# Ledger of designs, part 160: peptides against a protein of PDB entry 4KTY

Target 1, 266 residues: chain A of PDB entry 4KTY
Amino acid sequence: YVLNDIGVIFYGEVNDIKTRSWSYGQFEDGILDTCLYVMDRAQMDLSGRGNPIKVSRVGSAMVNAKDDEGVLVGSWDNIYAYGVPPSAWTGSVDILLEYRSSENPVRYGQCWVFAGVFNTFLRCLGIPARIVTNYFSAHDNDANLQMDIFLEEDGNVNSKLTKDSVWNYHCWNEAWMTRPDLPVGFGGWQAVDSTPQENSDGMYRCGPASVQAIKHGHVCFQFDAPFVFAEVNSDLIYITAKKDGTHVVENVDATHIGKLIVTKQI

## One batch from the design tools (peptide; made by RFdiffusion4, then SolubleMPNN)

Design b2_p23_4_s3 (from b2_p23_4, 8 letters changed)
Fold by OpenDDE base, seed 1:
Parts: structure tokens; sequence; C-alpha cells
Structure b2_p23_4_s3 (fold): chain B 266 residues (1-266), chain A 23 residues (1-23)
């Protein structure tokens, strides 16, 4: 989880799993220097750079360009005229070296690009890391641990009444570390995500969230456990919005979200 | 649930974009 410089990223649909290769290149010339530069741009204190909790949290913020002129600009609108389409990237090296050279955010990324670059960052700094893919990944934007789906009275979905959404797949990272800031037993794999999805205490970042805590429903443990929990375990709540302004819960589906979470066996 | 799996067949790098779906 540290020494491999080429990996596989899973994507596609839950019933049609696909893969693409990704070159992490953590040993390539200039990559370690760039990772250190990223932490410098984050104005991270030297005392914190030895703490994988702080490093992974800073990395989750800095791999995306939001807030802090970090590494990657995300784009999901199929308009990539001012940069490189996300699908054109084959690895982290070109992205990181461009960032170091230009000192400006690199365009463009989507979840697997963010995850690929973040994986390089973590591994380069000695943190064991892997990419995971979650199929039917929820994006809970109101922190209620459920995925709200609003229906018109005719039964059709009204996507304008909520910002909650579900991705057919989403990629993020897991980083291995001890968690002395948490109760015993919640170290090990920690979910971290550099794809800008939600604000976490003032910045677009996510994690580290204890995978063990998520599995056992301990959403009170820092960081961003409720959001990660929702990504993998949200109930779908079908709500009919009546013309009189009342909301009626029509159905609850507890099996749809997080149907499959996979990572490459190394 | 988390699963460690062997890599399935590689696919071309054309259009691997995630899509938001309605449930």
Amino acid sequence: as target 1 above (266 residues)
Amino acid sequence: SYFLVEPPKDVPKSGPYPKEIAA
C-alpha cells in the first residue's frame, strides 16, 4: 500500500464493474518535492507534518483547488475547454508536476483523478493508502443521514426540492493510521476524500473518518463520520411533496446506497 | 460492505465519468 506505483481504479456500474489503470508515480523525480510544496502552500506547521491525521486532513483539502488554490479543479459539466479532460489523465505525475511548475490549480479532475492524486500524496509521505470505489454513493448535503427523494403528487421525481444526490459510483481513499484521538479500536483504515463535495468546518475536505466507526454507526467520531456514513449507508427516503406544503413519507429503501464498496487487493 | 477484489477487465479511458442517478 506504499510501494506500488501503479494501481487499478474501479468504476462503472455495480452490475458492470470496470477498471482503469492509474500510475501513482510516488517515486518519480519531483513528486516528493511537490507533496512537500503542497503542505507548504497549506501553511502546515512542521510539527503537524509527522501526524498522519493532520496530514491526511490537509491533503484532502489541498488536492482540490477550492478554498486554498489546491491541486485540482473539478468539472462535471463536460466542458473542458480550458484544460485537460478528466479522462485524459493516466496518472498523478503530470498533474503534480504541472501544479508545482505553474503554482496554479490544474484543470480538470473528477473523483478518480482526485483519488489518484491523493493516493500519490499519501503514499509519498509514507502513509499506507488505497483507493476505494463505492457504487450507489450518496451525497447527503443536509447532514440528516438520509437521502431525500422528493416526489410530485403524480409520483415523478422532483430533483429541485433537494440537493441530495446519488452517484452511480464514487472514488475516495482509505489511509492506514492509529487514532489516539478516538477510543480504542477505531484506528486502522480511515476514509479520506479530496473530491470537493461538502464543507467540513470551513473547508472542502473530508476525513479522516474511522472505517470501523462507520461500520458500527459511531458517527460522532471525528472527522466527517456522518457524511461518510451517509455515502455508504443512507436510507432512501421517498417523500411526496403535497400541493398544500405538507410532506408525506411514501417509502424507505435501506438497501440501495452503498450496495458495493470495492478496492484492489494488493 | 468492503470487499477486496481482483481487478476485472480493463476498459478504454473514454467516458468513465460518474453520473448522478435518481433512485
Scores: peptide ipSAE 0.022, ipTM 0.486, DockQ to the pose 0.042
Fold by OpenDDE base, seed 2:
Structure b2_p23_4_s3 (fold): chain B 266 residues (1-266), chain A 23 residues (1-23)
Amino acid sequence: as target 1 above (266 residues)
Amino acid sequence: SYFLVEPPKDVPKSGPYPKEIAA
């Protein structure tokens, strides 16, 4: 994983899976320097730079521009007049070099761009990493491990009341590391996500969350296990918001979220 | 992009862990 320079990112729909090539370029000139610069901008102590737990968590924060003028500005409004459309990027190198040169966040990214750049960051620093795509990926914004979908009496979604959302697909990263801060058996692949979705203890970051912990329902383990768990395993709670102001649970769907979770086979 | 889910569907779930697929 560390030595691979070109990867494949899965996207699209679960019934129409698509792939795109992504050049990580972790060995290209200036990329390592840029990764070090990213950690410098994060004001990361030298002592922490050898710890993959700290590095991956800092990376998840710094690959997005929120909070700390990190690498990428996200945009999902289909208007990219002041930068490069997310779909136009083919790799991490141009993004990282632009960031290093301009010392300003690069526009624009979406999940696969964030994941691609983050993958380069991790691999460049010697952390085995891969990109994971989750189809029907939940975004739980109130940390209740449920997707509360409010419906009008006619069955249409009430967008005013419904704050939780579902991505048709979402990409994030898994980084391989030991987790001495967790009980034995929860090392290995750790979910980390640089797409700015939710605030995690003061910053838009996510992870590292033990994949084994999430798999076995240990959402109490740091970092951000509840959020990652919700992304892949939230129940959809359909609630009818009646005109009289009452809420009635109409249905519960435990199968919709995390319909397919994929990564490139080696 | 975000989307608001449609009414409940009975669909398979792969689980909370990645499945390796050949590129």
Scores: peptide ipSAE 0.016, ipTM 0.486, DockQ to the pose 0.529
Fold by OpenDDE base, seed 4:
Structure b2_p23_4_s3 (fold): chain B 266 residues (1-266), chain A 23 residues (1-23)
Amino acid sequence: as target 1 above (266 residues)
Amino acid sequence: SYFLVEPPKDVPKSGPYPKEIAA
C-alpha cells in the first residue's frame, strides 16, 4: 500500500520556532488527476509536462489563483467569510479535490498552505520537493535587492512610503532538478514559490531559482533569482523621511533578513 | 501583491521593524 506523506512545516518566530503537520497526500485518490487537471487548466502542452523546469514554474503560477484561476486564493486580511481560514487546512488533499470538483479557486491560503499544496503538486509529478521556511523573510516589492524601511522623524515606521515588507516567516518550496539552461553546477535544489508575491514576466509566479546560484550571488540566472535572493539576503535600509520630503539613510542592517532557513530532511 | 503573512493565531503578524526594535 501507499503511505500518505505527512510533513512538517516550520513557522512562528526565529526565537520561537513552531511546527505544524501537513498531509501532502500525493498518493491519495484523485490527487494526481487534479495535478494533471491543473496543468490542463494552464494549457500546458504534453511535451512540457516532462520538464521539471516548466512544470515547477507552471505550478508556481497555478497553485495561486491570480492570473489564471489557479488553485488557491490568498488572503491576508483576516476576512475568510467566503471560504476556509488558512489556518484551518491540515493538508493538500481537501484543497486539491475541491479545486478539481468546483473548478474554481479555493479560499483561502497563505504561504504555508500554498507551499503545502505546491509540495503535493511537485511530488505528484515526480519532482522531489520540500518546504522551506525563512524567518525574517523579505518581500522586495520594487526589485532593488534591499528592504526599505521608512521612518518618520519621530522614529515611527511609515509603511506608506514603500511596499517592501519583512515577513516574520515565509514558506516556499525547493524542487530538485537539473538545470541544463544554467551553467554547470546550478542544478539541484531550486526555489519555487506559489505564494502570489510578485509578478514575474506577466504572472504571479516565482522560480525555479537555483539555490546554488542564489548562494553564490548569481541573481542574473533565471528565474526570479533577484526576488529569491532578496527574500533571504536583503539588507534592511532604514530611511528617515524628513518633513521637507528628503530621505536620509540612517542605518543599514545586513543581518536581519534570512536569520534562519529551515526545512525538513528529505 | 501580498505583503504580510498572517501566521497562525499563536504567532504575531509581522511587518517592518524599526531600527530600535529590529531583531
Scores: peptide ipSAE 0.024, ipTM 0.553, DockQ to the pose 0.052
Fold by OpenDDE base, seed 5:
Structure b2_p23_4_s3 (fold): chain B 266 residues (1-266), chain A 23 residues (1-23)
Amino acid sequence: as target 1 above (266 residues)
Amino acid sequence: SYFLVEPPKDVPKSGPYPKEIAA
């Protein structure tokens, strides 16, 4: 999880799982310097650079361009004329070196690109890390730990009322570290995510969230445990919005979100 | 420097609903 410089990322649909190769290149020339540069751009104190909790949280913020002119600009509109299409990237090295050279955010990324670059960042700094793919990944935007899907009376989704969303798949990272800031037993793998999804205490960042805490429903533990919990375990709440303004819960589906979570074994 | 390319179609996310639900 530290020494491997080539990996496989899972994507596609739960019933049509696909894989793509990704070169992390954490030992390539200039990559360590670029990772240090990223932390410099974040104005990270030197005292914090040896703390994997702080490093992974800063990394989750800085791998995306939002807020702080970080590494990657996300785009999902199939219009990538002013940069490189997300699918054209084959590894982290070109992205990181371009960022270091231009000192401007690199266009463009989607979740697997963010996860790939973030994985390089973590491994380069000696933090064991892996990429995780979650199929039917929820995006809870109102922190209620459920997917509120509003339906018209005809059964179609009311996209104006429905703010929560579901990714067909989503990639993020898990980083291995001790968590002395948490109760005993919640170290180990920590979920961290650099794809810009939600604001966390003023920045588009996510984690580290203890995987053990999430697994056992301890969503009160820092950082962003409710959001990560929702990604893998949200119930779908189907609500019919009546013309008279009333809301009726039609159904609850506890099986749809987080159908499959996949990571490559070493 | 950045490249100007004709983009291939990437795998999009679902909408604000599961793919089984009509929009």
Scores: peptide ipSAE 0.037, ipTM 0.532, DockQ to the pose 0.033

Design b2_p23_4_s4 (from b2_p23_4, 9 letters changed)
Fold by OpenDDE base, seed 4:
Structure b2_p23_4_s4 (fold): chain B 266 residues (1-266), chain A 23 residues (1-23)
Amino acid sequence: as target 1 above (266 residues)
Amino acid sequence: SYFLVEPPKDVERSGPEPLEIAP
């Protein structure tokens, strides 16, 4: 018996929520083998493959091609001539099978593609997982838990002064697991993200970050809790960069980021 | 005041959104 699991991924705008179907295909022929192959490529110890913490962290790294020749190459430049446009994918199966066959990263993905493939990976390995969409998702590049927006003296935005950015939407995953490495109560859903956004201890990966910990402001808990926290809770800090090199905070918006977080219940 | 530019409805692409000065 093969269960064809078709999910729904939310995207678009907070005022115009859109949905797309995604076939995870975690039980399709060759998919589990590919997931094992992914872990082999990561040189993951056999003993660690039963640990959802390690597996999800490795998965977050390996689903993206950066650092380790992982599964998917991200592209956001609207130029997809050397592969498949992210929007053309309808499920994880073709991507994973192509990766297994070619043994080269597959082009191209964006957040929902990464999340879709990662969801398959997690589910294949027996880790309950779901995709989460965050509208107005902050990308804190300097790990200061705020979204810096720099303005020139004339009021124009200067995007060169920071690498921080707000995404229209972003998709990542939540994986269900116990966290014996954390205090009691911080198991359950863990945020994990395979979209290459920030370097985490030498690799483009993210999580597992305890959702409960984040909700309670415990950003010191491993892994990457500050980044995930910032994605959903950053304040927008409008800063005027004066000619004399001084910075003046003009405004703070604590309501813009993470206006809506949507997931389909498992 | 400043705001983030809303992406076009026909664009499903994710990514950074530009900021504009509110009129």
Scores: peptide ipSAE 0.110, ipTM 0.593, DockQ to the pose 0.063
Fold by OpenDDE base, seed 3:
Structure b2_p23_4_s4 (fold): chain B 266 residues (1-266), chain A 23 residues (1-23)
Amino acid sequence: as target 1 above (266 residues)
Amino acid sequence: SYFLVEPPKDVERSGPEPLEIAP
């Protein structure tokens, strides 16, 4: 998980799984220097650079441009006039080298681009990492571990009240590390995500969240376990907002989210 | 934060998608 410089990323839909190749290029000229530069831009203390917990958390923040002028600007509006369309990228090298050269965020990325660049960052720094794709991935905006879908009385979604969303698919990373800050047994794969989704203690970052902890419902363990848990295991709560201000639960779907989670082995 | 949007034209595109009422 550190030696492979070319990988496969899963995307598409659960009933039509697609794959794309991605060149991580962690051994290419200038890439290690760029990863060090990223940590420099984050003002990361040298003592922390050997700690995969700190490195992965900083990386999750710095691979996105939000808050800290990090590597990639996300865009999902299908208008990419001021940069490169996310689908045009084939690997991390050009993105990272552009960032290092320009010292400005690179446009544009979506989840697989963020995950690809973040995977390079982790592997370059000796952290075993892989990309994970979740189909029907929930984005919980209010940290209540459920997807609140508000409906008008006519049955249409109330977009003003509905803050939560479901993604067709979402890619993030898992990084291998020990977790001495957690109880025994919760080391190993840790979910980390550089796609800017939610604020975590002051900036857009996510993880490391223990995959084992999440699998066993231990959402109290740092970092961002509730959010990652919600991505893969949220119930959809359909709520009708009445004109009188009351809310009525119309339906609950506990099966929609996290239909399939896929990652390449070794 | 992200909101529900129209279905993507290209399956390659990631992002929010409209939800249907569960049966």
Scores: peptide ipSAE 0.092, ipTM 0.626, DockQ to the pose 0.052
Fold by OpenDDE base, seed 2:
Structure b2_p23_4_s4 (fold): chain B 266 residues (1-266), chain A 23 residues (1-23)
Amino acid sequence: as target 1 above (266 residues)
Amino acid sequence: SYFLVEPPKDVERSGPEPLEIAP
């Protein structure tokens, strides 16, 4: 297979799709060593480093700084005074080399930065990988496979009750591997995500989740299939929280989430 | 339209998006 050094990442809005170039730099000096260092920081044993399932799962944890002082600190508040704004990054190389040199998390990233760095990590280690962008991406934080949008009686969103959210877009990765831990047919592309969204068995990580499993609704298959499924196929449930404490379902929207999923062909 | 959070100032930023309820 051919591993490209430069890729394209889709972002923006579904009706105004934008693209940005990203230099993965998996063959640049020091990058492989940095990827090995990342696995060292994760305390991966040597036996696990040859398993793409373990490598991709560890990578999803270590590309973000949460839990383990991994590579990137996420920030979505538009305040980046103590680092580099996410939009200023043009590739993975500077981020990874800074991490290796400083041995401290690099500031700052958002989803495409996480995905870019994670893509480099995967490709550097010989795992075929690509970036996927999902427009109107759901973030299910209670693992019920739906977006619960709580409304006040006046129609405003109840931010106290509403914990789920829908993102304008979200980027994650797909990694190609066999899945001997799953039934036949669920190998191939696996969704993995290093953006720190939800805790998965004690760490902010996501995947590998079989794309085929997600496509066919097999959310019981490890890892994190329910979360990935929800990102692309959640119903929006609009619930009015009454003053008396009762909840009334006002509407259900099954069309909002996952309006467009885009990836570059390999 | 229902807003979970304020719309992002920059379209480049990812974040929560306004939701619409069907009539």
Scores: peptide ipSAE 0.107, ipTM 0.632, DockQ to the pose 0.052
Fold by OpenDDE base, seed 5:
Structure b2_p23_4_s4 (fold): chain B 266 residues (1-266), chain A 23 residues (1-23)
Amino acid sequence: as target 1 above (266 residues)
Amino acid sequence: SYFLVEPPKDVERSGPEPLEIAP
């Protein structure tokens, strides 16, 4: 995982899976220096730079521009006049080198771009990493581990009340590390995500969350395990919001979220 | 939420999808 500089990212829809190539370029000139620069911008002390837990968490914050003038500005409005459309990127190198040169966030990214750049960052620093694509990925915005779908009395979704969302697909990263801060058995792959989705203890960051912990329902383990768990395993809770303010649970769908999780096998 | 935007117009763009009505 560390040595591969070209990858494949899965995207599209569960019924029409697509792939795109991505050049990570972790060994290209200037990339290591840029990764060090990213950690400098994060004001990460030298002692923490040898800890993959801290490095991956800082990386998840710094690959996005929020909070800290990090690498990438996200945009989902299909208006990219002041930068490069997310689909135009073919690899991490140009993005990272532009960031290093301009010292300003690069426009624009979406989940696979964030994941691609973050993968380069991790691999460049010697952390085994891969990109994971989750189809029908849930975004729980209130940390209750479920997708609350509010319905009008006619059965249509009330978009004003419904804050949680389901994405057609979402890409994030898994990083390999030991977790001495967790009980034995919860090292290995850790979910980390640089797409700015939710605030985690004051910053837009996510992880590392133990994949093993998530698989076994241990959402109490740091970091952000509830959020990652919800992305792949949330139930859809359909709630009818009555005109009188009464909420009635109509249905629960446990099959919609996380229908397929794909990563490149090496 | 950061992602309360219009659904993607093509399969390449990521984003929130319209939720299905209750079964």
Scores: peptide ipSAE 0.075, ipTM 0.639, DockQ to the pose 0.047; fails the geometry check

Design b2_p23_5_s1 (from b2_p23_5, 7 letters changed)
Fold by OpenDDE base, seed 2:
Structure b2_p23_5_s1 (fold): chain B 266 residues (1-266), chain A 23 residues (1-23)
Amino acid sequence: as target 1 above (266 residues)
Amino acid sequence: SDYEVLGSNSDFSEEARAKARAL
């Protein structure tokens, strides 16, 4: 998971899985230096740069531009007039080199772009990393492990009331490391996500969250385990907002979220 | 390209689900 400089990212729909190639370019000239520069911009102490827990957490913050003028500006409104459309990127190299040269956030990214750049960052620094795709990925923004979907009386989604959202797919990263800060058995793959979704202790970042912890419901284990758990296992709560202002729970779907989680086969 | 399935919703045990939701 470190040696390959070209990867495959899965996207699309769960019943129509698509692939895109992504060049990580971790061995290209200037890329390692740029990754070090990213850590410099994050003002990481030298003592922490050898700790994959700290590095991956800082990376999850710095690959997005929020809070700290990190690498990528996200855009999901189909307006990309002041940069490159997310779909136009084919790898991490151009993005990272532009960031290093301009010293300003690069426009624009979406989840697979964030994941691609983050994967390069991790691999450059010797952290085994892979991109994973979750189909029907929940974005819980109120930390209740539920997706509250508000419906009009006609059954349509009330977008004004519905704050939570479900992505048809979402990409993030898993990084391999020991977790001496956790109980025995919760090292290995750790979920980390640089797509700016929610604030985590003051910054838009996510992880590292132990995959084993998530699988067993140990959401108290740092970092951001509740959020990651919600992405893959939140219940959908369908609530009808009646004209009189009352709310009625119509249905609960416990099977919709996290329908399929995949990565490139090796 | 071929993909490896890492998991799905159905992989979560009721115990795990209950533990998480008890937060």
Scores: peptide ipSAE 0.673, ipTM 0.959, DockQ to the pose 0.851
Fold by OpenDDE base, seed 1:
Structure b2_p23_5_s1 (fold): chain B 266 residues (1-266), chain A 23 residues (1-23)
Amino acid sequence: as target 1 above (266 residues)
Amino acid sequence: SDYEVLGSNSDFSEEARAKARAL
């Protein structure tokens, strides 16, 4: 989880799992320097740089360009005229070195690119890390731990009535650390995500959220546990929006979200 | 490449599900 510099990222559909090779390159020339530079750009105090909780949270914020001129600009609209298409990247090294050289955000990334670069960042700084892929990953936009799917009276989905969405897959990272800020037993793997999805206390960042806490429903444990829980266990709530403005729950699917969470086998 | 399954929806206990939703 620290020494391997070549990885595999899983993507695609739950019933058609695909693989993408990714070179982390944490040992390549200039990469450690760039990771330190990232923390400098974040204005992270030196005293915090030895704390994996703080480092992973800062990394989560800084690997995306939002808020702080971080490393990667996300794009999901298939318009990549002013940069590199996300699918063209094969590893973290070129991205990080470009960021260090230009001192400007690099275009463009999607979830696996964010996860790849973030994985390099974590490993480079001595934090054991891996990329995980969640199939049928929910993006809860209103913090209610459910995916609101609005239906027209004719039964067709109205995607304009909610900002909640379900990804066929989403990639994020797990980082290994102790959590002295949490009760005993909630150290170990922590979910962290640099893909800009939701604002967390003023910045687009996510985690570290204790995987054990999530598995046991302890969503009150910092950081961003409700959001991560929603990604893997939200209920789909099918709501009919009546013409009179009333909403009626038609169905609840508790089995769809978080159908499969995988990582590279060791 | 082979993958390791870290979890799935069905792994969550009813207690865990209820606890999370009780916020």
Scores: peptide ipSAE 0.669, ipTM 0.957, DockQ to the pose 0.844
Fold by OpenDDE base, seed 5:
Structure b2_p23_5_s1 (fold): chain B 266 residues (1-266), chain A 23 residues (1-23)
Amino acid sequence: as target 1 above (266 residues)
Amino acid sequence: SDYEVLGSNSDFSEEARAKARAL
């Protein structure tokens, strides 16, 4: 999880799993320097740079360009006119070196690109890390641990009312560390996500969230545990918005989200 | 390439689900 510089990222559909090769290149020339530069841009003090909790949280913020002129600009509009399409990237090295050289955010990324670059960042700094793919991944926008899907009377989704969304798949990272800030037993793998999805205490970042905490419903444990829990276990609440303005809950699906969570087999 | 299953929706206990939703 630290020494391997080539990996595989899983994507696609839960019933049609696809693979994408990704070169992490954490040992390539200039990459460590770039990771240090990223922390410099984050104005991270030296005392925190040896703490994987702080490093992974800062990395989560800085791998995306939002808020802090970080590494990657996300784009999902299929235009990509002013950069490289997300699908064209094959590894982290070119992205990180471009960022270091230009000192400007690199365009463009989507979840697997963010996860790939973040994985390089973590591994480069000696933090064991892996990429995780969640199929049917929820994005809870209102922190209620449910996906509120508003339907028109005809059964179609009301996009204006529906703020929450479900990805067919989403990639993030797990980083291995102790968590002295949490009760005993909640160290180990921590979910961290650099794909800009939700604001966390002033920045687009996510984690570290204890995987053990998530599995046992301890969503009160820092950081961003409610959001990560929702990604893998939120209920779908189907609400019909009637023409008269009334809302009726028609159905609750507790099985749709987080159908499968996978990583590369060692 | 082979994948390792880390989990799924069905792995969550009712207790865990209830605890989380009590937030």
Scores: peptide ipSAE 0.659, ipTM 0.957, DockQ to the pose 0.850
Fold by OpenDDE base, seed 4:
Structure b2_p23_5_s1 (fold): chain B 266 residues (1-266), chain A 23 residues (1-23)
Amino acid sequence: as target 1 above (266 residues)
Amino acid sequence: SDYEVLGSNSDFSEEARAKARAL
């Protein structure tokens, strides 16, 4: 169990790794109460609050504001006039306390902010958790484990033909737990992600997905294993869109996505 | 701060890759 209240989040480019300090503040006044409040807002049954599988999944949903008036509103458009720019946050405490006080989603977050707050949430509730950074992280929007990159005939990228995207980096969390709902051997670290990326059974949430399952290609294992697998191992499919409407696969890069996955060394 | 490498694309076996993509 990691008891550190201050962490380091890795970001930037794979060849220019940057670090950001983040104060989790899981022991600060009001933070645990806020985490309980989050579960209350989620209308989480009391019996489930002792189950890290359920807690992490609920947390994944509730740390983002989508669907359920959760903690953080994501914004990636560089328009932060109605809140705090994601880069201005230095820790989870202010965010969580604002949420508790206002009872409204806090603006704004991006992946590391979501991961930071989620890490606090997990740790507050006794779930060992860490933040991981994946460089060249795929966002598979159509659940095909491929990242389609469409090229015009002139070789330029046509971004209009796909909703798939590759982040230079993406941060999510790993939570340590047993997985009695999975076969033996798939407990341990579970990927959970509160950054709103894809809908999972009706809500923007992700995980827990067994890291071991992902590593071995067991994408049928709940929850959201295909999506997480895609984040770290999607093939880049370069497709030329011809004027006549035909598509031609020009190249496949199976090595680009998930180039490096890191966490703070402890 | 130093980072710990948890994994990379190259860590995936062909079997794992094939298994995942078979869905």
Scores: peptide ipSAE 0.666, ipTM 0.957, DockQ to the pose 0.823

